# Peptides against a protein of PDB entry 5VZU: the designs that were tried, part 184

Target 1, 271 residues: chain A of PDB entry 5VZU
Amino acid sequence: GRTLEDIFHEHMQELILMKFIYTSQYDNCLTYRRIYLPPSRPDDLIKPGLFKGTYGSHGLEIVMLSFHGRRARGTKITGDPNIPAGQQTVEIDLRHRIQLPDLENQRNFNELSRIVLEVRERVRQEQQEGGHEAGEGRGRQGPRESQPSPAQPRAEAPSKGPDGTPGEDGGEPGDAVAAAEQPAQCGQGQPFVLPVGVSSRNEDYPRTCRMCFYGTGLIAGHGFTSPERTPGVFILFDEDRFGFVWLELKSFSLYSRVQATFRNADAPSPQ

## One batch from the design tools (peptide; made by RFdiffusion4, then SolubleMPNN)

Design b2_p25_8_s1 (from b2_p25_8, 13 letters changed)
Fold by OpenDDE base, seed 1:
Structure b2_p25_8_s1 (fold): chain B 271 residues (1-271), chain A 25 residues (1-25)
Amino acid sequence: as target 1 above (271 residues)
Amino acid sequence: PLTVVDLNYEEFAAMFPDAVTESLA
């Protein structure tokens, strides 16, 4: 019989062949879409733009990073056998910062998994609560006939006098221990390491990160079958590099800014 | 579903248990 290893190698050969077919189809593409770079906003976490990522055997992929209020989005510019061009490969919730543990506990995949899944449940709860408020508001548009009830003149209630007896009650100043806002260590990178069992094709990933956020990655079968969102961690390393940990896939993708300057790639001003 | 990321062998075997069964038969 075929060994599991033989089946795995056959599957990997199919992935490579499919990638080759898709890439070769781009050379025969009769229809081109113009790509516009998203405008930079002052509140953007980093400058938006094109990033190059590596996805194992899929090789080099191009992703557009853009900011949409409290969400960031990675949109595929290059397609692969699973996820076509124009799909959102990653969606990042900038409301839900992930705090990585110390470097010793970062090696524990179960600890990272716990942290991410706790944030996932909070995000689900917030979505359920926000859905209920939107539902109740629509029901009460009964046509209240605007009967003009006559404006009864509210009588001037008399100005009660000024008797300012200064009750001396010397309430002890309870020391409001101002909870010292621990200065958000916004500027200092923390040590970063991948958990044991998380695969990275690039061992040269940054060993320090600025910030981490909850996000979801898009996964699908060949030909974009059964697409679903899997939980993950967006890791901001610097202005030009970010990563995504695919939690369920135990994999890490590194993205680096495309340094090429494109002429006439700016989005047309919204008319 | 297949992923945008390379599967390792253990993940492949977990995703395709029928392929495992067919290979062992």
Scores: peptide ipSAE 0.021, ipTM 0.469, DockQ to the pose 0.046
Fold by OpenDDE base, seed 4:
Structure b2_p25_8_s1 (fold): chain B 271 residues (1-271), chain A 25 residues (1-25)
Amino acid sequence: as target 1 above (271 residues)
Amino acid sequence: PLTVVDLNYEEFAAMFPDAVTESLA
């Protein structure tokens, strides 16, 4: 016997070694690809940019957060033995807000799991419906053989006269009940706590969140084998911090904005 | 599948049930 602890330690040593090999191979790369920061848009949930994830096993990870209409995306800038650079580590659906319960019920993992899985099912239904609309729309473009319909003669339709009887119909002014646009609740932070049994690297995470959204995270085996999208929760804490709860993994990742200013990092203006 | 997540012992055991089984054997 090896103990489970021995196997865990051996595996962690292998992961560290694989990361070292991977990083060292990239350090020897003489060819660099330029990274451009996405331009900030007024409708962006927060300023797009580089965020640092801290994963104990993977050390320093850099993710680019970008906004694409009603979707947000985290793209790996640093690769690891599992997921290479340029992959989308997280994909966030900004259409599907997660409403966290009170603090007492936030400690219940099963309640969070229920909420997330219900949203996942809605997203799947919307994808199926949108796939059917896209499928039905393509099926009707059979090649209309433009048979040249013969030029039927323009029959002069007669000028019927101007009988202008002014019907006085006194339409009552229907009270347009102005649907009070519920003021977009200027996101007063909600108290936040991780569910029991969700692993975090440390207890040093923000205890107040601004809003949460449904998302998916990417997981894969070594060498990017069997890549899968797992359900999760994107948690916006503030302008400079977000988290991701990996639901199936029962894990939490915290991301903090890279405060460094980069010169000439802006995307070239579209010519 | 392996994760970009900080693997702790419990997460490892959940992800590698075969390794758990081998350790108990």
Scores: peptide ipSAE 0.020, ipTM 0.444, DockQ to the pose 0.048
Fold by OpenDDE base, seed 5:
Formats: structure tokens, sequence, C-alpha cells
Structure b2_p25_8_s1 (fold): chain B 271 residues (1-271), chain A 25 residues (1-25)
């Protein structure tokens, strides 16, 4: 029978072969779609643009990083056998900063897992609460069939009761202290290490990070079957490097800015 | 579902328990 090792090797060979087929088709592509670089905004966490990542059997991939308010998006520029070009490989929630523990506790995968899963549950609760507020507002516009209520007779206007002094019930407006979204202070660089059991393609990853955020990565079967979002951690190292920890997959992907300058890559200004 | 990340053998076996089961049958 095939060993499990044989099945694994066959599967990895299939992924490599599929990637080779997909990439080799680009050489024969007679139709091109122009991609514009996202415009930079002052509030962007880092400059948006093209980043290169290495995904093992999928080889070198190009991702466009863009910012959308309190969300960041990694969009695949290069497809793979699982996830086609144009799909959002990572979605980062910039509202949900992850605080990494000290360097000793960062080696503990279970501690990172706990932190990420707690944030995932908060995100889920916020989505449910926001869904309920949107749901209750729409329910009450049932068509009031204006049944003509019969003209009940004019009951007589009862007389002027006396000047009740307006009690100034000065209800102090409870200052809903809007929890000031602490500006994403570029924290002092924190020592960074991958947890034990998290696979990295390259051990040469930055050993200091600026900040981390909750995010989700896209996983799918071949041909983009059963696409799912898995929880992870976006690690901002510097202006030109970020990582993503795929929590459930126990894997780390490093992304580095493409340093190439592109002529006329900026989106035309909306006239 | 598959991902863009590499799997080692242990990760593969954990992600594809059915492949493990089919190979043992």
Amino acid sequence: as target 1 above (271 residues)
Amino acid sequence: PLTVVDLNYEEFAAMFPDAVTESLA
C-alpha cells in the first residue's frame, strides 16, 4: 500500500506541479489586466503596495497590501492551485491589536493560541451585536394597513389644570466616555520569536516586531473549493516587512516589500 | 481545505486525517 509518507510526497508533488502549470500559463497569456497601486493615505499603518511572500510548495507569491479604514487587506496578485489571483489571502482587523507576551512566553504556542482565540471571540460578538442593531431597525416597517378606525366621538376638552412648576430634573448627561481608540502608537519594537511548533520557511525572519493585529487568512482546496477563513496574527516588523501566523496551520509566512518602482502604476486621479 | 503554506508530514497528517485513514485501510 502507499505509505503516509508516499501520500504526503505525492500531494506535495501535485501542488508543485499545479503551481508550475499555473505559472507557466502566464508566458502564454495574450490578455493583460492592469493593476494599480493603492493610493497612500496618511493614516495607513505602512505604505501600501506589493509584497513578496514565499509559501513553500507554492513558491514565490505577490500580494498587494492595502488599507481600508480599520482593516488591512492582502490581495493575491499571483494565484496558486488553491487560491486564484484577486482573492484576499489575508484580512487584518486593525481595531484588534494583539499584545505578544514576553519572549519566553512567545515560545508557548498555547499562549499565542489563547490570545488569538480570545480576540476571535470578541470579533464574533461585535459582529453579532452589530447584526442585531441592524436587524431590529428594519422589523417595524410592516405596512400599516390603515384600517379606517371608526370616528370615535370628540370627548370634551377637560379644563386647564394649574401651573405645575417644571421640576428641572437636570439629568446629568452620563458622559459616555467614548473609549478613546488609543491611536495605534508605533510601540517600541518588541523582541519577536515564533512559538515552538510553528513552521517557518525561512528562519531568517525579523526578531523584533512593532505591533501585531488579529487577522484571518484564506484557505481552500484545489480549484478554490470550500474556501474558509482561518484565524491568525498579522505581525508588523517594519515599513517593508510583515508576517502572518496561520494559527490552525501552525505556519508563518513572511512578506517583504517589492522594491521595484513601476512607471504609471498609480491609479488615475478620479476626475 | 489546503493552504498556501507548506506542510510538513506531521502537519499534513493532522490536516488530512482521512488520507491517513484511507492509507491504513
Scores: peptide ipSAE 0.022, ipTM 0.453, DockQ to the pose 0.046; fails the geometry check
Fold by OpenDDE base, seed 3:
Structure b2_p25_8_s1 (fold): chain B 271 residues (1-271), chain A 25 residues (1-25)
Amino acid sequence: as target 1 above (271 residues)
Amino acid sequence: PLTVVDLNYEEFAAMFPDAVTESLA
């Protein structure tokens, strides 16, 4: 009988073969597409650009990090047998910060899972509420048939208004203390450790993080079959490093900035 | 179908219980 380990090894061999076929096809017909670096904005969480990550059997991959208001995106620059180039490998919701627990509780995968799934449910609720407001506005332009109802001359009745004294109850406007969005403490990075049971190909990951956000990662079968989004955590370590915890996969991907300078890689200014 | 991540065999089995069951049958 095949063991689970046998099935896994056979699947890994198939993945290596698919990678070999995919890479060997490049030798015959290379189509070059120019990629522009995204413009940097002052409100960007870090400088956008190219990052290198390692995905186990896929090896070295290149991802473009870009910012789109309250969202960040990781776009695959290198494709793999599962996910082609140009796909959004990660989508980050910068509105939904993940608060990591203390270092002791960070080792508990179930605690991280709880926190992420609670945020996922909030994101789902917000999407449902925002969908309802867009739907109700269009319906009621029924044709107002302007029937010209005739001018009946209704009479003058003079009834006396009673003298109700205006009580000047000067209710002081209670200062709605705008809950001061606590300025994102540019404080010392929080101690960081991966939960027990989260696989990392390299144990040499940063042991402090600045901020974490809810996000989704793209997973797919070979040939981009049945693509789906899984919940995860974007972890900002520093200006040049971020991670993604794939919650359902119990895995961690580390991304490091490509330090190479590219000439003429900036997007042309919109005319 | 394997995802981008190095799964171990236990993680693979947990993600694809049906595929594992079909392959063990």
Scores: peptide ipSAE 0.021, ipTM 0.495, DockQ to the pose 0.046

Design b2_p25_8_s2 (from b2_p25_8, 14 letters changed)
Fold by OpenDDE base, seed 3:
Structure b2_p25_8_s2 (fold): chain B 271 residues (1-271), chain A 25 residues (1-25)
Amino acid sequence: as target 1 above (271 residues)
Amino acid sequence: PLQVVDLDYKAFTEAFPDAKTEVLA
């Protein structure tokens, strides 16, 4: 019987061949599209831009990280046989922070899985509740035919009365202690380790992380067949490095900023 | 048919042992 390693090796050879055929067929019909770097905003978690990431057998790929309010997106700049260029390889929900346990409990995959799945169910509930509020508001503009019903005059009735006294009680304005949003402590980075059974292409990943968020990654078959979103964890290491844990696939991708400077890569200012 | 995912095939097969790995030859 073929081992899983034999199957993986045969498959890696096939992917290399597919990539070679794909690149060789395009040599005669290259369509160039200009890519603009997203504008940086003060509230961006890190500077947006190009990152190099690893996708298992596909090797090194280029993704663009961008921020869209309370969401971050990783967009493929390089395509592969599974996921074409321009697809959102990762979508990060910056509303849903993941708290990693202590370093001992971080080795437990089931603990990470529990935490991520609990966040996934909260995200689903919020989407269902927000969908209901948008649906009910539009229906009831039935045309009120204002029938002009007539004049009836009715009467007077009267008068009374009394006197209720002005009780003075000068209740002191209780200081609404505005719960000072504790400034998101630029906390000392938390020790970080991958769970047991999560594969990394490189064991040389940062052993300290700043923060984590819930997200989804895109997976597909060859030719972008049956594309699905799988739950995961976005891990911010520093200004130039982030990771994504693909929970269901038990895989980790490390992304590092492309240090190359590009001329005329800024988006044109909106006129 | 085994959908080859754009991730490490080993990690996929370990995560989904019952996935019928029809490697499209």
Scores: peptide ipSAE 0.016, ipTM 0.555, DockQ to the pose 0.047
Fold by OpenDDE base, seed 2:
Structure b2_p25_8_s2 (fold): chain B 271 residues (1-271), chain A 25 residues (1-25)
Amino acid sequence: as target 1 above (271 residues)
Amino acid sequence: PLQVVDLDYKAFTEAFPDAKTEVLA
């Protein structure tokens, strides 16, 4: 049978060949498209813009981060042999915050997997319910005016039964122990570590995170074959850094802001 | 060894559960 090493070597050879084919096409004709930076909004989680991401064997790629209400998107500016430029490499649901456990339990991949899959199931349920409300809204064909069939006289059944005394059972007000909403520690990042078995290209990732959200990443075969969305975790570290844990792939991508000022790169105001 | 996960990822993870998968993303 093929060894793991044989499969790895074959795949790496194919990836190198694909990269060579794509780069060799640049000698013939290049199409240039202007890219605009997304407009910043006050409610954006961080400033939108260009980030450099790590994609394992692909290396460094450029991703545009943008915000769309309760969703964030990472769009590839650079493509690779699997996912072409202009595709949404990550889609983040900002409605579904992930609470990471303590640092000891963060090392357990199965615990992270459980948390993410529970959120994934809630997202699926919400999508099904929202689909049913949109379906039922078309089914109200207005009630045909069924003519009023004549009111048959319902008989007055009489009986007066008697004066049962009000027992004053003074039920003590059970102290509703208000579950103290642990004050969202708005300012202090929590300790962060990757689960055991999650691969990172660089061990130099931030060891504290501000917040995490459910998201999906795009994966495909060579030439963008059979593209699918895989579950993951968006990790906000700071204003200039975020991560994505690819849960199924057991991999981590670190994204860092491109510290370049582009003149006249702002989107033209919609007139 | 680095493991590269293509669409054969399912077959690969079933064959090699302890695999370090690199993202083909």
Scores: peptide ipSAE 0.050, ipTM 0.631, DockQ to the pose 0.068; fails the geometry check
Fold by OpenDDE base, seed 5:
Structure b2_p25_8_s2 (fold): chain B 271 residues (1-271), chain A 25 residues (1-25)
Amino acid sequence: as target 1 above (271 residues)
Amino acid sequence: PLQVVDLDYKAFTEAFPDAKTEVLA
C-alpha cells in the first residue's frame, strides 16, 4: 500500500508541478497589478512591508505584512495552487499576546496547544459578546404606534411641599483611571524553541523571540477549495523576522524582510 | 521534510484519519 510518506511525497510533487504549471503557462498572458507598500505608522509593531516566507511544499513565497489597528495581516503577493495571491495567509490579533512558557515547557506541543486554544476560546467569546451588544441596540425601535390618547384635562393644584435641606453628599466620583493599556512593551527577548513535532523547513530560525500573539492562518485545497482559518502563533523575533506556528498542521513558517528597495513603491498620498 | 501549509487539512484528515498531523510537516 502507499505509505503516508509516499502519499505525502506524491502530494508534494503534485503541488510543485502545479506551481510550475502555474508559473510557466502564464508567460503569454500576464496581468500586472501595481502593489504599494503600506504606509508605516508610529504604533506599528514593526515596519510594514514585504517578507519572504517558507511554505514548505510551496517553497519561497512573498507576503505583505500590514497593520490595521489591533490586527496585523500577512497578504500573499505570490499565490500558490491552494491560496491565490491577494488572500490573507495570516491574521494576527495584537490584543491577544501569547506568553510562551519556559524553554523546557516550550518543547511540549500540548502546552503550546493548550495556551493557543484558551486564547482562541477568549477571542470567540469576545466576538459573541460584541455581537450581542450590537443586537440589543436595534431591538427597541418598536414602531411607536401613535395611538392618539385623548386629551384628559386634569388641572390640579401646586401644593407647596416643604424645605427639604440639600444634603451635600459630595460623593467624589472616584475617577476610575482607565488603566491606559501600557503599549505592549517590547518584552525582554526570551529563549525560543519549536515544540517537539512542529517541523521547520530549516532549523535556522531565531532562538530568541521578543513577543508572541494569537493568530489564524488560511488553509485550503487546490483551487482554493474549502478555505478555513486554523489557529496559530505569530512570533516576533526582530524588526526583520517573524514566524507563524500552524498549530493544527504542526508546522512553522519563517518570514524574513525583503531587503530590496523599490523605487516609487509608496502609496501616492491621497491628494 | 517539506512542510505542507495551506492544505485541505479537513479532506486530508478525513482521507487519512490515522495520519499524524506531523505528516503535514
Scores: peptide ipSAE 0.019, ipTM 0.502, DockQ to the pose 0.065
Fold by OpenDDE base, seed 1:
Structure b2_p25_8_s2 (fold): chain B 271 residues (1-271), chain A 25 residues (1-25)
Amino acid sequence: as target 1 above (271 residues)
Amino acid sequence: PLQVVDLDYKAFTEAFPDAKTEVLA
């Protein structure tokens, strides 16, 4: 049987070889593409733009963060052996906030896993229900043969008369005190720690988060084989930093804004 | 602790449930 060390050495040899092949290919033929920064919108959770992400042994990658209504998207600007450039490395559902437990329970991976999987099942149920409503609406377009019903003449309906007295039945409107949903307090930053057993390339991650959302990450084999979405948690730390917890992978990626100003990087105005 | 990072994650986690796995995305 393979030892843990044998598997690790084999994997590290493959990654080193792949990294060598990729770095050596840069010497032969480079295709340059112009990248535009997404326009900022007032309702964007943070300013969209370029972030540098940590992807374990792949190292640092460049990701474009963009907002699409109630979804956020991380798009790879740099590709790796598994996920090519232009793919959506993360997709975040801004409708499904994750509530992290207290700091003691945040160390429990099984508690985070439970919370994320419960949200995943809600998202699946909502997709199934929305699919059924769309399905039933299509079934009723049987071809109604529009038999031309003959134009029956407009009988002039006579002007019926007058002023029915308003009965003052003073039914007391029961004040259904709409429980004012307390405006979700722009939450004081919650203490944040990674669960035990979640790996991070760097232990220097923010120890306070603003909010978390359900999301999915893209994983695939070498050469983009068998691509699938895995559940995770988007962690917003601040205006310039977010994280993604890859739940199944037990990994954490930290994303930090690229502070470089790019000339002429703004998207052309939609003409 | 060895961090193993590959898509054979399922096979690896089944074989080594106590291993710290880092999987690459």
Scores: peptide ipSAE 0.024, ipTM 0.586, DockQ to the pose 0.061

Design b2_p25_8_s3 (from b2_p25_8, 14 letters changed)
Fold by OpenDDE base, seed 2:
Structure b2_p25_8_s3 (fold): chain B 271 residues (1-271), chain A 25 residues (1-25)
Amino acid sequence: as target 1 above (271 residues)
Amino acid sequence: PLQVVDFDYEEFTKMFPDAKTFVLA
């Protein structure tokens, strides 16, 4: 039987072949659409813009990072045989920060998996609860027929009685020292390492991170067949670098800001 | 101008009908 290794090797060969073919066949296999850079806002986690991603078999890809309130979005600028350009390759929930464990426990893939799956379940619960509140609000506009409520009489509740014994029970106030969650010092990066068994194209990734968030990544077959969202971790390293851990894939993608300046790349101001 | 570059899989499959479909997870 074919080993998993044989299947992965065959897949890698086909992707390399596809890339070779479409890069050699510019006139037949490539389409071009004008894009604009997203506007920056003061509340953006980092400056939005173009990032170059390195994916194992996919080589170099370009994504546009943009911020949409409590969500961040990575949009493909380069299409590939699996996922067309303009698709949202990553969706980040900025409400759900992931705190990484210590460096020793970061090597444990099962620990990272546990943390991510717990956050995924919270996100699903919040979506279900928010869906119920939106559903119940529409039902109650039945016409209030104003039936006159009859005046039922005030029953006189009686007056008893006095005794005032002052029990002195001096319950000591247990000082619940609320462990003030030390505000995660926004300035000092946490030591960062990939879990054992997570593949990276390059071992030269940042060894410190600022913060992590729950997110989902888009995966698909060739020709955008059976597209699905898989859970992952968005890792902010610095102003110019972020990563995405594809949890189910045990893969890591590193994204670095495109430092090129573009003329007339800003979105036209809404007139 | 900045341009999106998209891959035409339909044209690719016409050229390479024996290309396998892999799920890139």
Scores: peptide ipSAE 0.162, ipTM 0.692, DockQ to the pose 0.457; fails the geometry check
Fold by OpenDDE base, seed 4:
Structure b2_p25_8_s3 (fold): chain B 271 residues (1-271), chain A 25 residues (1-25)
Amino acid sequence: as target 1 above (271 residues)
Amino acid sequence: PLQVVDFDYEEFTKMFPDAKTFVLA
């Protein structure tokens, strides 16, 4: 049988050929749709916007990074033979921070795999529990036919009884221990290295990261066949760079902010 | 205006009927 390596090699060759063809014949293989930049919010982890990704057989792609409360999303701006434009190439759970080990243990792929898979199981449990709470809440709204309870007569309010003296109980002001707002540590960047066996197209990736989060990436066959979500790690390097480690694919994608200014790219104000 | 650039796989396969379909396993 063909090895997984042979299949990936053939797939990579075909994707390169397809990419060469559609980039050479724009008028035949490309469709264009208007998009808007997401509005920036003060609570956004970094400024939202366009990022240039370079990874795997896909090569150069553009994604839109946007923030949705406790989630971040990478949306494809460039479609490819596997995944069409407008799909969510990455989904990041900002509730589930990944703590990278020391630099020596970061070289161990099995350690990263363990950490990510433990977080994946927690996310699955939280989704099941939240699904049960939402399910149980809907089951109890059977239509209570509120039978019209008969108007019981207004019993008369009896009279104001008298002068209870004010006891001056001098309750000591309990020291409200001000929960020290842990200053939002603009976390000192931690040393970063890819695990052994994780493929990067470029060895020139940032060697320091701010923080990491659990996420999932979208993978599919040609023509968007058998689409699935694979576990990974979102790595915030700085304001203009992030990465994604595709755990099962043993690959790394680096994304860098597109510095171009776009005119008339803001979302229309809701009228 | 910004434009999404989508790959038309259907039109590509009409033009290149011998193109292989791969699934990531």
Scores: peptide ipSAE 0.101, ipTM 0.655, DockQ to the pose 0.397
Fold by OpenDDE base, seed 5:
Structure b2_p25_8_s3 (fold): chain B 271 residues (1-271), chain A 25 residues (1-25)
Amino acid sequence: as target 1 above (271 residues)
Amino acid sequence: PLQVVDFDYEEFTKMFPDAKTFVLA
């Protein structure tokens, strides 16, 4: 029987071949669509824009990083045989920080896996709870056929007197202490190392990270078959670099800002 | 203008009918 290793080697060979073909025969195998750079917001974790990413076997690709409230998105600018352009190669949940252990325990893949899967389960629970609240709200608007209950005559109940002593029950509105979003500690960067068994195409990755978040990556077969979201870790290194650990794939992608300036790349102002 | 560059898998498969479909796992 074919081993997982044999399948991986065959897949790698085909990806290399496909990459060679689409890079050498670009006119026949590529489609083009105009894009615009996302506007920068003051609350963005880093400046949005284009990043060059490494996808192990796929090599160098271009993604657009954008911010959408409590989510960040990596959108493919270069399509590949598995995932077409315009797809969200990574989705980052900025609500769910990943706390990396000390540098010694960061080498343990099982420890990282545990931490990520615990956060994944919390995200799943939050989605289920939010789904129930939306479901219960729709169920109560069954059309109450207001059967016209016959107008029983209002017996004039007598005018009992006005002695409304206003009980000043000053129920102090319990200060719902809005759980102060712990300010994103721009903490001193923590030492960073990939877990043992996580493949990096380049060993030249930053050895210090600012913060990490839970995220999901998109994986698919050739021709975008059976697309699914796999859990991972978004690692912010600095203003110009981030990484993504693909947990199930045991791979690491490093993304670095494209420093090129583009004319007429800004979104048209809404008229 | 910036352009998305997408891989045309349909055209690729017409050119290379023996290409296999793998899951990026």
Scores: peptide ipSAE 0.131, ipTM 0.683, DockQ to the pose 0.447; fails the geometry check
Fold by OpenDDE base, seed 3:
Formats: structure tokens, sequence, C-alpha cells
Structure b2_p25_8_s3 (fold): chain B 271 residues (1-271), chain A 25 residues (1-25)
């Protein structure tokens, strides 16, 4: 039978060939479209912008990180043979923070897998519950046919008046101490290591992370065939670096901010 | 200006009709 290693080897050879062709024949195999940088907002987790990603055999890619309320998105700026430019390579749920275990337990892939799959199940439940509320609200606009119901008469219901005494019991209003949500302390960075068996292109990744979130990555065959979302972990290292652990693929992608400044790259103000 | 660079898979497949399909990230 074909081993996973045989499949990865054949795939790597074809990716190298495709990459050689499109880099040698720019005029035939590449299309170009103008893009704009996303505006920065005060509540953005980090400054949005361009990041260079490293995807094992795929090499260097460019993604745009943007924030959309409680979601972050990585949009491909460079298309590849699997996923076209403009697709969302990663989608991050900023509502679902992942707590990494201690450094010893971070080496255990099964522990990370358990944590991620538990969060995935919560996200699925929340989506099912939110879908039910949206369905019930639309059904009740039946046309109120205003049938003029006839004037049935004033029955004089009687005056019973009993005098029940005012008991004074002055129950002190218990101060509901609103537990002030302690401002999420910009937590001291925790030690970070990849689980055993997670492939990284280089061992040169940050060994400390600020926070992690649940997310999904887009995977597809060549020509964008059978596209699907796979569960993963977004890892914020610092203002200029983040990672994504592709759980099912057992791979890690490191993203670093593009430090180049672009003229006339800001989105035109909505007129 | 910033430009998206997209890979033309249709043009690639005309040159390499026997190219295999793999699922990756």
Amino acid sequence: as target 1 above (271 residues)
Amino acid sequence: PLQVVDFDYEEFTKMFPDAKTFVLA
C-alpha cells in the first residue's frame, strides 16, 4: 500500500515542479490583482497587515491578517496550486481561548488534541443553538386578518376589597458585587514547545507565547479540489509573529510580519 | 500598489495533464 511517506514525497515533488514553472513563466501561470491593507482598530489583538508564512514544502507565502470583531482571518495574498489567492487560509475564533498545559505536557500531542477537540465541540454547540433562535423568529408573521369581533357586553365583575397589612420586612439589598472581570492581564508569556510528531520547517520558532485561540485552516487538493476546514491552534508569540498548528496534518506554520512599507495601499474611505 | 499573485492551475494542467491531486494546507 502507499505509505503516508510515499504520498508526501510525491506531493513534494509536484509542488517543487509547479513552483519552478510558475516562477520561471510569470507571464503564463500568474494573475495579478490590486489589494488594499486592512484598517487598524484599537481593539485589534495585534496590528493587522501582511505576514510571510512558511508551509514546509510550499515554501514562502504571503497572508494578510485582519480582524472582524471576535474573529481573525488570514487571507492568502499568494495563491498556490492547492488554494487560490483571496481564500481564507486560517479563521481564528477570538472567543475561544486555548490554555496550553505546562511545558512537559505540551510535548504530548494527544493532550493538545484533546483540548482542541473539546473547544471544537463547544463551537459546534454554540452554532446549533444560535441557528435555532434565528429560525423561530420568522414564523409568527401570519397575516392578522382584522376580523371585526362583535361588541360583547360589559359584565360588572364585583368589588372585593380585603385590607392585607403591609409587612415592613426591610430586606437589605445584597450588593451584587459585580465581579469586575479582572482586565485580562496581558499574561506573562508562557514557555512554548511543539508537541512531539508535529512537523515544523525549522526548530527556529519562538519558545514563549502570549496566548492561543481555537481556529480552523483551509486545506484542499491541487486546483482547489475538495476544500475543507481542519481544526487548529492559533498561537500569538508577539506583535510581529504568530503560528498555526494544523492538528490533523500534525504541522506548524510560522508567520512573521512583512516590515516593508507600501505607498497607496490603504483602503479608500467608503464614499 | 499591492498585488495578489494567483497560480493559474488551469494553464498548468494543460502543460501537465497527468499532474496528481494532493490534499494539503
Scores: peptide ipSAE 0.101, ipTM 0.676, DockQ to the pose 0.464

